# Peptides against a protein of PDB entry 1MQS: the designs that were tried, part 88

Target 1, 223 residues: chain A of PDB entry 1MQS
Amino acid sequence: ILKMLFLNKDLNNNDNITTITDDIFNQQEIIWKVLILDIKSTATISSVLRVNDLLKAGITVHSLIKQDRSPLPDVPAIYFVSPTKENIDIIVNDLKSDKYSEFYINFTSSLPRNLLEDLAQQVSITGKSDKIKQVYDQYLDFIVTEPELFSLEISNAYLTLNDPKTTEEEITGLCANIADGLFNTVLTINSIPIIRAAKGGPAEIIAEKLGTKLRDFVINTNS

## One batch from the design tools (peptide; made by RFdiffusion4, then SolubleMPNN)

Design b2_p18_5_s4 (from b2_p18_5, 11 letters changed)
Fold by OpenDDE base, seed 5:
Structure b2_p18_5_s4 (fold): chain B 223 residues (1-223), chain A 18 residues (1-18)
Amino acid sequence: as target 1 above (223 residues)
Amino acid sequence: MDLTKELKELIEEFRKKL
């Protein structure tokens, strides 16, 4: 998984995940990337990686492949999805739409020959084969434990938060909605999280709002 | 497995048929 997040570059296998991510974060230029997942791969990643590990790997945003995703034409994309006809069709549609700058495709299991040929045929028609930089299939036999990574399924959240045309009121409103979603998630899992957020952006606003909600809830429930 | 080379070869084969 980590190798995939670093565009399948060779990593020193003798170090633990934390040491690898810390060394790369401190010593190398971070290539910021989008991570596209499906339900199965989300569970796999959640069992192995923490949210902070994704950030240290340069993952700016992660989304489900079937969700409406905003175009990021200057950002490379990592697909980590099941080898299905449906996922291949979506990847090809994203390619046609110039949704990302580069495409790094990683299938969660062996890609059947017929689907490889289908992918090749569809890409040949687009004339955009140069944007496909890598295609890998993998043998991931992970026992999925409780998910540590989830999505609130908010459409275009990344664009809204990064568009200079977005008003402060719109940002504040979206941050409030995200904080509410996170709060409801905390209540559902019955566990109080340690909140970590980047400073100087929407993540800090969300963290502050969520922290306030959690503190208020704890005070009210212990009374 | 790295399928990049194989995919590129298949793409070229399909392009020639167009």
Scores: peptide ipSAE 0.642, ipTM 0.960, DockQ to the pose 0.343
Fold by OpenDDE base, seed 3:
Structure b2_p18_5_s4 (fold): chain B 223 residues (1-223), chain A 18 residues (1-18)
Amino acid sequence: as target 1 above (223 residues)
Amino acid sequence: MDLTKELKELIEEFRKKL
């Protein structure tokens, strides 16, 4: 996984994750990258890496492959996804649209020959094969814990957020409290969340606040 | 496994058929 995040550069595998990330962070200029995941690979990454590890590896943002993603034509992308026809089609569409500057594709398991040929055929039509820098398949032997649903159990949160009499200040305050709870959860479980929120409501405010807290934490920890 | 070279070769083969 770490090798993938560093564009498959040779790393000293005998060191722990922290030592490797610290050494690279201190020795080389960080290349900022986008990380594209699916549900399976998200669970894998979350089980192995901390938020700080991704940031030290130069991951500026991570997103789900099926999620709408903004174009970053000057930013290299790392795909770490299941070897499926659907994911291949999405990668090719991203290539066609010049969504990223470079494509580093890592499949979470062995890529069947028929899918490799399908990828090649589709890429050949685009004329943009030069943007594909690496393609790897690998075996993930990670046992992923089943997804868990949890609650912060903040009393009357739903009622407060949906009451038309609630002030913007009250909503903002409640959203901050929720974001604090989520932040503490992230630190406790030592996982990397993908944040999803509905637009135009309290959920977006919470997502923004949580994102800021995570970024600030990393900056302060690396200082 | 690094599939980069193999993919590039396949892409070129398909390109020639276009």
Scores: peptide ipSAE 0.646, ipTM 0.960, DockQ to the pose 0.370
Fold by OpenDDE base, seed 4:
Structure b2_p18_5_s4 (fold): chain B 223 residues (1-223), chain A 18 residues (1-18)
Amino acid sequence: as target 1 above (223 residues)
Amino acid sequence: MDLTKELKELIEEFRKKL
């Protein structure tokens, strides 16, 4: 997150958020930026950063992507949003309208190839590709509540998984979504976990799916 | 992952088709 707020500059990972922000704030001219969020990323940011941290990172204003936002044509924007067609369309519309001076786009999770291509296609039509300075997909599809505890913030996951009326298909689908979120989290922390799950329930399904994803990733990365 | 380069390449590819 901090790296994103500092336009993906190299940061010393050993420093606390406060130390990083203080050092950067004191040593460098602050570049004021707009931060564009969605509901999910707002929760993520709020769980990790304080208002003062945002300010020290040069975030002068933050807004929801779906909200009406005033144009700030001389101000760079950081988008930190879910990789959805809707968000891409909004970003492109913001680009078309010259809403900001520069666009630093950070997706909260992996950007599907089809959406990357869609983004590219739409941007190509605008003739304003030069305003897009960075595009990252990240794996910050989680809420940090405690140093060793996080949540995927999947609504009613517990209820759905424990409701006897829930279909197997619904359970399977939800487990897949959870596994995706966990996978993204693992990639973010850059550490391969020892997976522990209760046997005979959804947790085992999730663990299996996650394990498969991790194995596939390791294989594909080493190849 | 940094997708900037890939995006720029794709944009250019689409631009050429226009």
Scores: peptide ipSAE 0.645, ipTM 0.961, DockQ to the pose 0.763
Fold by OpenDDE base, seed 1:
Structure b2_p18_5_s4 (fold): chain B 223 residues (1-223), chain A 18 residues (1-18)
Amino acid sequence: as target 1 above (223 residues)
Amino acid sequence: MDLTKELKELIEEFRKKL
């Protein structure tokens, strides 16, 4: 999984996830990527990686393959999905629409020959094979536990936060909505999190808002 | 397994048939 998130570069498998991510984060400019999942791969990712691990790997946003996704034509995408005809058709449609700058495709299990040929045939018609940088299939043996990865499913949050036309008021409003969603999630889980956010961006604003909400809640419940 | 090379070869084969 980590290898996939780092675009299938060779990683030292003897190091823990934190050491690997910290070393890469400190040595290289972060390439921000979109991670596209299906229901099955979401469970797999959630069992192995924390949200902080995804961020350190340069995953800015994740989405389900069947969800409507906004175009990010300047952002590379990592697909980690089941090897099905349906998923292949969606990937090809995303390619046709120039939804992302580059395509790194990782199938969650062995890709059948007939589906590989179908993918190749469809891509050949598009004339956009140059955007497909990698295709992998995998043999994963993970014990899937309860999911540690979650989404608030706020539409176009990434685009809104990164669009230079977005007003400070709109950013502040969206950050407040995200903080509210996270706060509700924390209350549902019934645990006080350690909040970690990247400095100098919307994530810091959200973290501060969430921290304030949590502090206020703790004070008000102990009163 | 890395299927990139195989895919690129197949794509080229299909392009030649168009």
Scores: peptide ipSAE 0.643, ipTM 0.960, DockQ to the pose 0.338

Design b2_p18_6_s1 (from b2_p18_6 with L1M H10K E11K E18K)
Fold by OpenDDE base, seed 1:
Structure b2_p18_6_s1 (fold): chain B 223 residues (1-223), chain A 18 residues (1-18)
Amino acid sequence: as target 1 above (223 residues)
Amino acid sequence: MPKDLTEEFKKLVEEYKK
């Protein structure tokens, strides 16, 4: 994901997101960009990146692809959206209207051949193909299958987390173990999850820990 | 890992311009 935010440039630094963004912020002039998302990719970005991470990556504004967006003809745009006919049509319309200066298109999953051809055909008619700088797909190997229940089979987890006698330290330790288990599961299935957790409880702690691990991993794997 | 389709895309665009 960070690679995408930096226009798919090779980030050779094995450093964490914070170190990479700090180094770039300090060493290079930030190129400000617009990030265009859909509902699915918004959930993904929100689970993996913090607002500060986006800012450090040069994302000045983000919006949904289906929303009315103001033209920013001097600003490059990063699209991170599902490979659908609808999204392709919107991108082409944005291109026709000169909504942005440059178009970096990143599809969340595999782009079918027929849709690639459709995109190319429509763009060819506009005469503005030079504004499309990149086309990527398979950015997220999301196996978005139907909701599945997953168990880590941690003994007495529910009881421990809900026992009023359990110390905060014990809860934190258990949450860390759960987060590790979830992280390993994510790596095994090679899919970045959308993390949803209730606020104010152990689930939030787990979600935060998992999110951090995933962020670190995504940065390191795309190195 | 993300797959770069830029070259293939540009090739297709040129083919459709003909």
Scores: peptide ipSAE 0.679, ipTM 0.966, DockQ to the pose 0.417
Fold by OpenDDE base, seed 2:
Structure b2_p18_6_s1 (fold): chain B 223 residues (1-223), chain A 18 residues (1-18)
Amino acid sequence: as target 1 above (223 residues)
Amino acid sequence: MPKDLTEEFKKLVEEYKK
Protein backbone atom coordinates (compact mmCIF):
# COMPACT_ATOMS: atom_id res chain seq x y z
CA ILE B 1 0.00 0.00 0.00
CA LEU B 2 2.79 2.42 0.82
CA LYS B 3 4.42 1.48 -2.42
CA MET B 4 1.25 2.49 -4.20
CA LEU B 5 1.18 5.87 -2.48
CA PHE B 6 4.69 6.48 -3.73
CA LEU B 7 3.72 5.56 -7.28
CA ASN B 8 4.97 2.00 -6.93
CA LYS B 9 8.57 2.95 -6.35
CA ASP B 10 10.82 0.44 -4.69
CA LEU B 11 10.66 0.66 -0.93
CA ASN B 12 12.74 -1.14 1.65
CA ASN B 13 10.34 -3.76 2.94
CA ASN B 14 12.16 -4.14 6.23
CA ASP B 15 11.34 -0.68 7.45
CA ASN B 16 8.25 0.15 9.40
CA ILE B 17 5.71 2.58 7.96
CA THR B 18 6.96 5.45 10.09
CA THR B 19 10.55 5.02 9.05
CA ILE B 20 9.64 4.75 5.38
CA THR B 21 7.41 7.81 5.42
CA ASP B 22 9.89 9.85 7.42
CA ASP B 23 12.75 8.95 5.15
CA ILE B 24 10.82 9.76 2.03
CA PHE B 25 9.42 12.93 3.49
CA ASN B 26 12.83 14.16 4.50
CA GLN B 27 14.90 12.97 1.59
CA GLN B 28 12.65 13.10 -1.44
CA GLU B 29 10.55 15.69 -3.12
CA ILE B 30 6.94 15.18 -2.17
CA ILE B 31 4.62 14.71 -5.11
CA TRP B 32 1.22 15.91 -4.06
CA LYS B 33 -1.53 13.58 -5.21
CA VAL B 34 -5.21 12.85 -4.92
CA LEU B 35 -6.23 9.44 -3.63
CA ILE B 36 -9.43 7.93 -5.01
CA LEU B 37 -10.90 5.07 -2.98
CA ASP B 38 -13.98 2.93 -2.70
CA ILE B 39 -15.55 1.54 0.45
CA LYS B 40 -13.45 -1.61 0.49
CA SER B 41 -10.16 0.12 -0.12
CA THR B 42 -11.02 2.78 2.45
CA ALA B 43 -11.34 0.11 5.09
CA THR B 44 -7.97 -1.29 4.10
CA ILE B 45 -6.23 2.06 4.13
CA SER B 46 -7.74 2.95 7.49
CA SER B 47 -6.55 -0.30 9.00
CA VAL B 48 -2.91 0.09 8.06
CA LEU B 49 -2.27 3.81 7.69
CA ARG B 50 -2.74 6.88 9.79
CA VAL B 51 -3.75 10.28 8.51
CA ASN B 52 -0.23 11.47 9.07
CA ASP B 53 1.05 8.67 6.87
CA LEU B 54 -1.11 9.84 4.01
CA LEU B 55 0.12 13.38 4.41
CA LYS B 56 3.71 12.23 4.45
CA ALA B 57 3.03 10.29 1.28
CA GLY B 58 1.83 13.48 -0.37
CA ILE B 59 -1.86 12.73 -0.32
CA THR B 60 -3.50 16.12 -0.19
CA VAL B 61 -7.06 14.94 -0.80
CA HIS B 62 -8.77 11.60 -0.78
CA SER B 63 -12.32 10.85 -1.91
CA LEU B 64 -14.66 8.04 -2.78
CA ILE B 65 -14.78 7.15 -6.45
CA LYS B 66 -18.56 7.36 -6.55
CA GLN B 67 -18.64 10.80 -4.98
CA ASP B 68 -18.74 13.99 -6.96
CA ARG B 69 -15.19 15.21 -7.11
CA SER B 70 -13.90 18.59 -8.17
CA PRO B 71 -11.55 18.68 -11.12
CA LEU B 72 -7.89 19.03 -10.27
CA PRO B 73 -6.40 19.01 -13.75
CA ASP B 74 -2.90 19.83 -12.53
CA VAL B 75 -2.80 17.15 -9.85
CA PRO B 76 -1.99 13.47 -10.34
CA ALA B 77 -4.47 10.93 -9.02
CA ILE B 78 -4.00 7.53 -7.49
CA TYR B 79 -6.93 5.20 -7.86
CA PHE B 80 -7.11 2.35 -5.37
CA VAL B 81 -10.40 0.64 -6.10
CA SER B 82 -12.08 -2.70 -6.70
CA PRO B 83 -11.80 -4.17 -10.19
CA THR B 84 -15.38 -3.62 -11.32
CA LYS B 85 -17.00 -2.46 -14.53
CA GLU B 86 -18.53 0.44 -12.66
CA ASN B 87 -15.20 1.70 -11.35
CA ILE B 88 -13.61 1.30 -14.76
CA ASP B 89 -16.35 3.38 -16.35
CA ILE B 90 -15.88 6.10 -13.73
CA ILE B 91 -12.12 6.16 -14.26
CA VAL B 92 -12.62 6.48 -18.01
CA ASN B 93 -15.11 9.28 -17.48
CA ASP B 94 -12.64 11.05 -15.22
CA LEU B 95 -10.05 10.65 -17.94
CA LYS B 96 -12.38 12.04 -20.59
CA SER B 97 -13.15 15.06 -18.45
CA ASP B 98 -9.47 15.71 -17.69
CA LYS B 99 -10.26 15.55 -14.02
CA TYR B 100 -6.60 14.97 -13.12
CA SER B 101 -3.23 15.43 -14.76
CA GLU B 102 -2.10 11.83 -14.44
CA PHE B 103 -3.78 8.56 -13.59
CA TYR B 104 -2.20 5.86 -11.46
CA ILE B 105 -4.65 2.98 -11.39
CA ASN B 106 -4.35 0.32 -8.70
CA PHE B 107 -6.97 -2.38 -8.37
CA THR B 108 -7.41 -3.94 -4.95
CA SER B 109 -7.64 -7.48 -6.29
CA SER B 110 -6.98 -9.32 -9.54
CA LEU B 111 -8.33 -7.57 -12.61
CA PRO B 112 -10.17 -10.00 -14.88
CA ARG B 113 -8.94 -10.12 -18.46
CA ASN B 114 -12.27 -8.99 -19.84
CA LEU B 115 -12.21 -5.87 -17.66
CA LEU B 116 -8.64 -5.08 -18.62
CA GLU B 117 -9.68 -5.29 -22.25
CA ASP B 118 -12.71 -3.13 -21.58
CA LEU B 119 -10.58 -0.50 -19.88
CA ALA B 120 -8.11 -0.53 -22.74
CA GLN B 121 -10.84 -0.31 -25.36
CA GLN B 122 -12.53 2.64 -23.69
CA VAL B 123 -9.24 4.45 -23.14
CA SER B 124 -8.25 3.89 -26.76
CA ILE B 125 -11.26 5.89 -27.87
CA THR B 126 -10.43 8.87 -25.64
CA GLY B 127 -7.05 9.54 -27.18
CA LYS B 128 -5.74 10.26 -23.69
CA SER B 129 -3.95 7.02 -22.93
CA ASP B 130 -0.74 8.93 -22.22
CA LYS B 131 -2.28 10.26 -19.03
CA ILE B 132 -2.52 6.74 -17.64
CA LYS B 133 0.87 6.18 -16.13
CA GLN B 134 0.33 2.92 -14.28
CA VAL B 135 -2.08 0.02 -14.04
CA TYR B 136 -1.62 -2.40 -11.15
CA ASP B 137 -3.75 -5.09 -9.55
CA GLN B 138 -3.68 -7.70 -6.76
CA TYR B 139 -2.88 -5.31 -3.95
CA LEU B 140 -5.11 -6.98 -1.40
CA ASP B 141 -5.10 -10.59 -0.30
CA PHE B 142 -7.98 -10.06 2.08
CA ILE B 143 -11.34 -8.35 2.03
CA VAL B 144 -12.28 -5.75 4.60
CA THR B 145 -16.03 -5.39 4.35
CA GLU B 146 -16.80 -2.79 7.01
CA PRO B 147 -14.79 0.39 7.18
CA GLU B 148 -14.78 1.97 10.61
CA LEU B 149 -12.79 5.04 9.76
CA PHE B 150 -13.05 7.39 6.83
CA SER B 151 -11.73 10.87 6.26
CA LEU B 152 -12.71 13.36 3.59
CA GLU B 153 -10.27 15.82 2.06
CA ILE B 154 -8.24 15.87 5.25
CA SER B 155 -5.45 18.23 4.34
CA ASN B 156 -7.52 21.02 2.90
CA ALA B 157 -10.11 20.83 5.63
CA TYR B 158 -7.53 20.83 8.37
CA LEU B 159 -5.71 23.81 6.95
CA THR B 160 -8.87 25.79 6.38
CA LEU B 161 -10.41 25.04 9.76
CA ASN B 162 -7.23 25.88 11.64
CA ASP B 163 -6.50 29.09 9.80
CA PRO B 164 -7.57 32.03 11.95
CA LYS B 165 -8.17 34.06 8.81
CA THR B 166 -10.86 31.72 7.58
CA THR B 167 -14.23 33.42 7.50
CA GLU B 168 -17.40 32.07 9.03
CA GLU B 169 -18.86 31.69 5.58
CA GLU B 170 -15.94 29.61 4.46
CA ILE B 171 -16.20 27.41 7.53
CA THR B 172 -19.91 26.93 6.99
CA GLY B 173 -19.38 26.04 3.37
CA LEU B 174 -16.64 23.58 4.15
CA CYS B 175 -18.68 21.94 6.89
CA ALA B 176 -21.56 21.54 4.50
CA ASN B 177 -19.33 19.87 1.95
CA ILE B 178 -17.89 17.55 4.56
CA ALA B 179 -21.36 16.64 5.77
CA ASP B 180 -22.38 15.86 2.20
CA GLY B 181 -19.39 13.63 1.78
CA LEU B 182 -20.08 11.79 5.00
CA PHE B 183 -23.71 11.41 4.04
CA ASN B 184 -22.77 9.84 0.75
CA THR B 185 -20.41 7.53 2.57
CA VAL B 186 -23.14 6.42 4.94
CA LEU B 187 -25.44 5.68 2.03
CA THR B 188 -22.74 3.71 0.31
CA ILE B 189 -22.09 1.46 3.29
CA ASN B 190 -25.82 1.23 3.98
CA SER B 191 -25.41 1.84 7.69
CA ILE B 192 -26.69 4.61 9.94
CA PRO B 193 -23.99 5.75 12.30
CA ILE B 194 -24.09 7.04 15.82
CA ILE B 195 -22.77 10.55 15.50
CA ARG B 196 -20.27 11.80 18.07
CA ALA B 197 -18.59 15.17 17.88
CA ALA B 198 -16.64 17.52 20.08
CA LYS B 199 -18.62 20.54 21.17
CA GLY B 200 -17.80 24.09 20.23
CA GLY B 201 -16.04 23.49 16.95
CA PRO B 202 -16.45 22.56 13.31
CA ALA B 203 -17.04 18.94 14.23
CA GLU B 204 -20.26 19.90 15.95
CA ILE B 205 -21.44 21.82 12.92
CA ILE B 206 -20.68 18.88 10.69
CA ALA B 207 -22.41 16.46 13.03
CA GLU B 208 -25.54 18.55 13.11
CA LYS B 209 -25.66 18.88 9.36
CA LEU B 210 -25.04 15.19 8.85
CA GLY B 211 -27.67 14.27 11.38
CA THR B 212 -30.22 16.41 9.62
CA LYS B 213 -29.42 14.90 6.25
CA LEU B 214 -29.69 11.39 7.60
CA ARG B 215 -32.97 12.05 9.33
CA ASP B 216 -34.41 13.61 6.23
CA PHE B 217 -33.29 10.68 4.15
CA VAL B 218 -34.78 8.10 6.49
CA ILE B 219 -38.07 9.94 6.57
CA ASN B 220 -38.21 10.23 2.81
CA THR B 221 -37.33 6.60 2.16
CA ASN B 222 -39.82 5.24 4.66
CA SER B 223 -42.53 7.28 3.30
CA MET A 1 2.02 -9.00 -4.43
CA PRO A 2 0.90 -6.19 -6.67
CA LYS A 3 1.18 -6.95 -10.35
CA ASP A 4 2.22 -4.38 -12.92
CA LEU A 5 -0.18 -4.48 -15.87
CA THR A 6 0.94 -1.21 -17.42
CA GLU A 7 2.75 -2.62 -20.41
CA GLU A 8 0.06 -5.14 -21.17
CA PHE A 9 -2.53 -2.42 -20.88
CA LYS A 10 -0.65 -0.10 -23.22
CA LYS A 11 -0.35 -2.87 -25.78
CA LEU A 12 -4.05 -3.51 -25.64
CA VAL A 13 -4.78 0.18 -26.08
CA GLU A 14 -2.70 0.24 -29.23
CA GLU A 15 -4.45 -2.83 -30.56
CA TYR A 16 -7.84 -1.21 -30.13
CA LYS A 17 -6.69 1.96 -31.86
CA LYS A 18 -6.22 -0.02 -35.11
Scores: peptide ipSAE 0.677, ipTM 0.965, DockQ to the pose 0.328
Fold by OpenDDE base, seed 5:
Structure b2_p18_6_s1 (fold): chain B 223 residues (1-223), chain A 18 residues (1-18)
Amino acid sequence: as target 1 above (223 residues)
Amino acid sequence: MPKDLTEEFKKLVEEYKK
């Protein structure tokens, strides 16, 4: 998330958020930006960052994507929103109206190919593609609904895991994806969890995979 | 991890301009 706020520049992720923001604030000229969010990403940002952190990252204004926002044609904007057709259309409309000087687009999860093509097609018509500086996706594998409550954004996971027709390979693949998502969640919130899982099911498989990933990470970062 | 789609996006934009 901090990387996004600094336009996806390389940051030393080993430090706490306060140290990172303080170092950047003291060493570099701050670039003031607008942060555009949706409901889901707002919850995520609020759970991880404090207002002071946003300010130190150069975020002067944050707004919802569906909100009627005032034009700031001289200010760059960071979009951090869900990869939906609706959000894409709004971004394109903002581009058409020259609402901001530059557009840094970060989708919270994977952007489907058809939506990427749709975005590109619409932008091609505007003649303002140069204003779009970055397009990123897969920033988050989870959705934070409350500060201490979150879920993975995996479609039909419950149905897949409970369908008797689901193959072992499909279950293994899904468990791997879930473990990856949880791992990324841990890194994002900078908190090592105590893992609890029911025995004899997919949850145990996920817990084992996650535990291994965490152990490997700790070993590699402490070396 | 975040994935950079910028180059692919730019390529697609150019393709649609043709």
Scores: peptide ipSAE 0.677, ipTM 0.966, DockQ to the pose 0.482
Fold by OpenDDE base, seed 3:
Structure b2_p18_6_s1 (fold): chain B 223 residues (1-223), chain A 18 residues (1-18)
Amino acid sequence: as target 1 above (223 residues)
Amino acid sequence: MPKDLTEEFKKLVEEYKK
């Protein structure tokens, strides 16, 4: 799962999630991404990862695949969804509408041959196959019944995160919005994370803002 | 374990374009 969040790049073999995320977070520039989930994968992600882990992986927002999502044509998207005809059709529709800059597709279980062919056929018609960077199928060994991860609405404000023309002021504004989203997510899952971030970039700004919000919240709730 | 289907997928796409 962590490998997926880092676009299936080679990760150092570490014994735990925290060590892996810390190592990557310290060594590489964060690429901000959108994570698209379904109900099943949401439960899976919630059981394995914390909000801080998603932040370290560069996940700014996550949404359900069936939810109405705003276009983010300059932002890469990671799909982690069940291998169904319905999900494939939605992905293709998202591709047709140029919802994201790049598509990293990860199915939660083995993709049947007929569905792979269907996906390929539909994509071939769009002429946008170059936007699909990866197709993986995963094997989930566990089932979680109650997802704890809250889905965030995608804001058009995130479009500028990957634009090289974005000013420092605009980046600061976006970081604030991301911090707000993460804060709301933390409250929803009823868990206060330990925030860590790489120095010298947007991640540090986000971490600082989120930390402040959490501290303020704790102070206000204990008062 | 995750399986990379990217190459197979790309091949299929090209076949359907034809």
Scores: peptide ipSAE 0.663, ipTM 0.962, DockQ to the pose 0.308

Design b2_p18_6_s2 (from b2_p18_6, 7 letters changed)
Fold by OpenDDE base, seed 2:
Order: sequence, then structure tokens, then C-alpha cells
Structure b2_p18_6_s2 (fold): chain B 223 residues (1-223), chain A 18 residues (1-18)
Amino acid sequence: as target 1 above (223 residues)
Amino acid sequence: MIKDLTKEFKELVKKFKE
């Protein structure tokens, strides 16, 4: 997520969020940009990052993708949204209207091939493809390394969770992201797991969050 | 793993412009 906020530049993987943001803030020129979110990504960002972190990352304004947003034609925009047809259409419309100067598109999970093609097709018609600087996906996705073994490949998760300098907020945020990834995994495999976690650590936090998400989902789908 | 689709995307855009 921090990588995204810094336009997917390489970050020092051994540093916690605070150290990374401080170092970048102090050593690099801040590029002021707008952050466009959806409901899901908003929850993720809010759990992982503080307002001060966003500011240090150069985020001047953040808005929901479905909300009416004022044009900022001289400001680059970071999109961090779900890979849906609806969001793609909105992004393309924003592009058509020259709502921002540059577009950095980051999808929260894997972008299906058909949607990538749809995005490309629509953008091709606009003649403004040069404004799209980046297209990334799988921020909260997972990979199957072995049969029934999944990895979310959240960068520096182990280091962050085991670093005594990591703040409670950072831990909570990371755990939320992990829980989201696991939730997506569960949905993908279409199987409700039995959750087991060690007590007294991040695993417990993740388990609780995941459990809540799963319960909420089951309730909503059965209603 | 975060995946960079930029190159692939740009190639697709070019393809659709033809």
C-alpha cells in the first residue's frame, strides 16, 4: 500500500511504515496527488495508515470513486479500487473528462483478463492513454504456492509484525489487510475454513477479523 | 504478489487502436 502511494517505487522492505514515510518525506520530493478509493479499499487504507502517513505520502485529497469529484486537471491521481466493470467505466470517464493530470491505477485484487481488455479498449478510444502511467493489481490478492497452501505475499508482513518498533496501529492495519486477503481467498476457493490461530499475537487479530468478515458474508448471502 | 500490468495494458491499447 505504501508502495502504491509512492507510485510503486521501490521501498526499503526492512523498515516499518513510520520509518519509510519519514525517510521519504525527508529525503524525497513529495509529489502531491489525489487518492481515489472505494468502500473496500477505504477500510483497508484506514486500518493501515494514519492521516499523517497519507500526508507524508503526498496525498492531499482522498475521495470515493463513486462520489462526485471536482476536476483537478493538474494533479495526478492514484486509484486504489476493486477490479470491477463499474470502477473501470468510472476511471475511463474520469480520463475522458481530464479530471486529473495522470492516472495511476491500482486494483485491490487480480484484474481479470476480460476487464483488462475492456479497460484497454475503452482507453484506446479516448486517445488519452498516455495519461495512464501505471496499471497494477493483486495488492490484496493471493497466490497458490502449493496445493491448499496460500500466500498473500504482503510485503514485509513478517518483518513488520515482529519488529518491536512497529506501532499498534501498523499492526492492526496489516492484520486487517491480511484478513482481507484471506477473506478473498476463501471466496475464491468457495470454502469456509476452520480458523486456527495462536493466541496473544497478530495471528489472533487476523483470525478474529477474518471470522467477522466471513460471518458477515454468510449472513448477507443467505438473506 | 503485486503485479505490474502497465506494459501489457499499453500493448493492448495499441492493439485496439489498429
Scores: peptide ipSAE 0.668, ipTM 0.962, DockQ to the pose 0.403
Fold by OpenDDE base, seed 4:
Structure b2_p18_6_s2 (fold): chain B 223 residues (1-223), chain A 18 residues (1-18)
Amino acid sequence: as target 1 above (223 residues)
Amino acid sequence: MIKDLTKEFKELVKKFKE
């Protein structure tokens, strides 16, 4: 999320997870931006970021995508919304109306190919594709239900992991997906967890994968 | 993992303009 707020700029080599917030906020010139959210992303943002954090990131205004919003044609906008047809249509409409100067589009989860194509098609018609500066997805592979409770919402994960008919490859793949989701969660909340997992099962596999990802991240950011 | 779709998106836009 923080990366998104800073227009997905590369992290500096010396950024530890614990110092990312401090370093990013202190070293970069503030570019004032509008943050466009939906209900789901609002809940997420509110759970992990403070108002002060948004301000430090240059977010001057945040609003819901479905709300009537005043045009700010000289201000770049960050969209952080669910990958839905409705949201895409709204974004395109905002583009058509020159509501903002630049569009940084970040979808909370994976953008289906058909919707990506739809977005591209609609944007192509507008002739304003140059205003679309970024398109990202998969920011949130989890659902925030409570401030400290997250669900990855992976369909049938429990059943799959506990089904004796599930192949090792399937388990490994699922564990990787879960680890990715957890990794994203950790990054989102900007807190390195103490990883605890039951031994001898998928949980251990997930824990190991997550640990590796975290270590790699810390190393790469410190490098 | 966060995925950058910008390049792919831009390419698709170009395709639709053709």
Scores: peptide ipSAE 0.671, ipTM 0.963, DockQ to the pose 0.488
Fold by OpenDDE base, seed 1:
Structure b2_p18_6_s2 (fold): chain B 223 residues (1-223), chain A 18 residues (1-18)
Amino acid sequence: as target 1 above (223 residues)
Amino acid sequence: MIKDLTKEFKELVKKFKE
């Protein structure tokens, strides 16, 4: 999330959110930006960042994508929204109206190919494609349901793991995906968890994979 | 994992302009 707020530049992940924002605030010129959210991303941002964190990241104002927003033609905008047709249409309308100076588009999850093409097609008609500086996706591998509760958006995980017809390869793949999601969650909330898992099942496999990823991350960031 | 689609997007825009 911090990477997004700093226009997807490389950041040192060795420090906590406060330290990172403080260092950037003190050492670099702040680029003031507008942050455009939807309901899902608002919940995520609110659970992870404080108002002061947003300010230090250069976010002067934030609003919902479906809300009426005043034009700020001299201010760059960061969109952090779900990859839906509705949101794409709104972004394109904002582009047409020159609502902001630059557009940094970050989709919360994977953007389907058909929607990417739709976005590109609509933007091509506007003649303002140069104002779109970035398009990213797959920021969130989890859902924030409560301040201290997270869940991965993986359908039928229990059924797949307990179906006798499921192959070991499929189980291994699913466990890897779950571990990846959890790892990304850890990075997002910037807090290293104590890992607990039931013994003798997929949960243990996932825990081991996650542990390895975390260890590798720490080693790679410290080297 | 975060994925950069900027290049793909820009290429598609060019194709639709043709």
Scores: peptide ipSAE 0.670, ipTM 0.964, DockQ to the pose 0.485
Fold by OpenDDE base, seed 5:
Order: sequence, then structure tokens, then C-alpha cells
Structure b2_p18_6_s2 (fold): chain B 223 residues (1-223), chain A 18 residues (1-18)
Amino acid sequence: as target 1 above (223 residues)
Amino acid sequence: MIKDLTKEFKELVKKFKE
């Protein structure tokens, strides 16, 4: 999330969120931006960041994508929204209206190919594709339910993992997706966890996958 | 996984303009 707020620039991951924001705030020229969210991403942002964190990241205004928003033609906008046809249409409309100076689009989960093509097609008609600076798929889908507890809220994950009719391939795939979600969460909060999981089940598979991802990341970032 | 789709997007835009 912090990376997104800083226009997906490479951040030095050696420090906690507070240290990173403080260092950037003190050492770099702040680019003021608008943050556009939906209901789901609002929950995600609220779970991870404090109001002061947004300010330190240069977010002056944050609004819901479906709300009427005032034009800020000289201000860059960060979209962090679900990959839906509705959201894509709104983004394109904002582009047509020159609502912002630049558009940094970040989808909260996997963007289907058909929607990517739809976005591209609509943007091609506007003639304003140069204003779209970035299109990212963030895969940041988690909600904090209580202190130090969060959920990825993957639909029917529990049922699928515990259904005796579920194939090994399906289980493996789902576990990989869960591990990816957890990995992204860890990176977002910039804290390496101690992983604990029940043995002999999907939780162990997820833990192993997550552990591997974390180890690989640490090795690659420190090299 | 964070995936940068910018290049793919720009290529698609060009394709539709053609």
C-alpha cells in the first residue's frame, strides 16, 4: 500500500512503516495526490494505515469512487479499487472529464483480461491515454477484524479446503492464492511474522508456501 | 503478487487505435 501511495516507486524496505514515511517526508519533495477508493479498499486502507500515514504519503484528499468528486486538474490521482466494469467506466469518465492531471490505477485483486481490454479500448477512444501513467494489480485483499487479526476474505475458502470432493490441484491452487495474499499483507505492514500452522492440513501447505516466499524476498532484497 | 500491467495496457491501447 505504501508503495502504491508513492506511485509504485521502489522503497527501501529495511525500515518499518513509520520510519519509511518519516524518512520520505523529511528527505523527499512531497507530491500531493488524491486517493480514490471503493468500499472494499477503504476497509483495507483503514486496517493498515493511520490518518497521519496518508498525510505523510502526500494524500490530501481521499474519496469513494462512486461519490461526486470535485475536479482537481493539476493534481495526480491514485485509484485503488476493485477490478469491476463499473469502476473502469468511472475511471474512464474521470479521464474524459480531465478530472485529474495524471491517473495511477491500482486494482485490489486480479484484473481479468477482458476488463483490461475493455479499459484499453475505452481509453483509446478518449485520446487521453498519456494521462494514464500506471496500471497495477496489487492483490491486496485483506481486512483487519480485530487487533492483530485479519482475514483475506477469499470467497468460500474454508468450504473449498474442507470439501472432500475438492481435488488436490484445486487445494494447491487455493493455498497458493492464500499464501500470496498473506505475503502481500506482510509486505504491506512491513513486519516479518513468525509463522505457525496446524500440521497435516491446508494450513501447513499455506505456511510452507508463505515461508518460501518470504525467504526468497528477503534474499532478493538484501542481495 | 503486485503486477505491473502498464506496458500491456499501453500496447492494447495502441492496438485499438489502429
Scores: peptide ipSAE 0.651, ipTM 0.956, DockQ to the pose 0.547

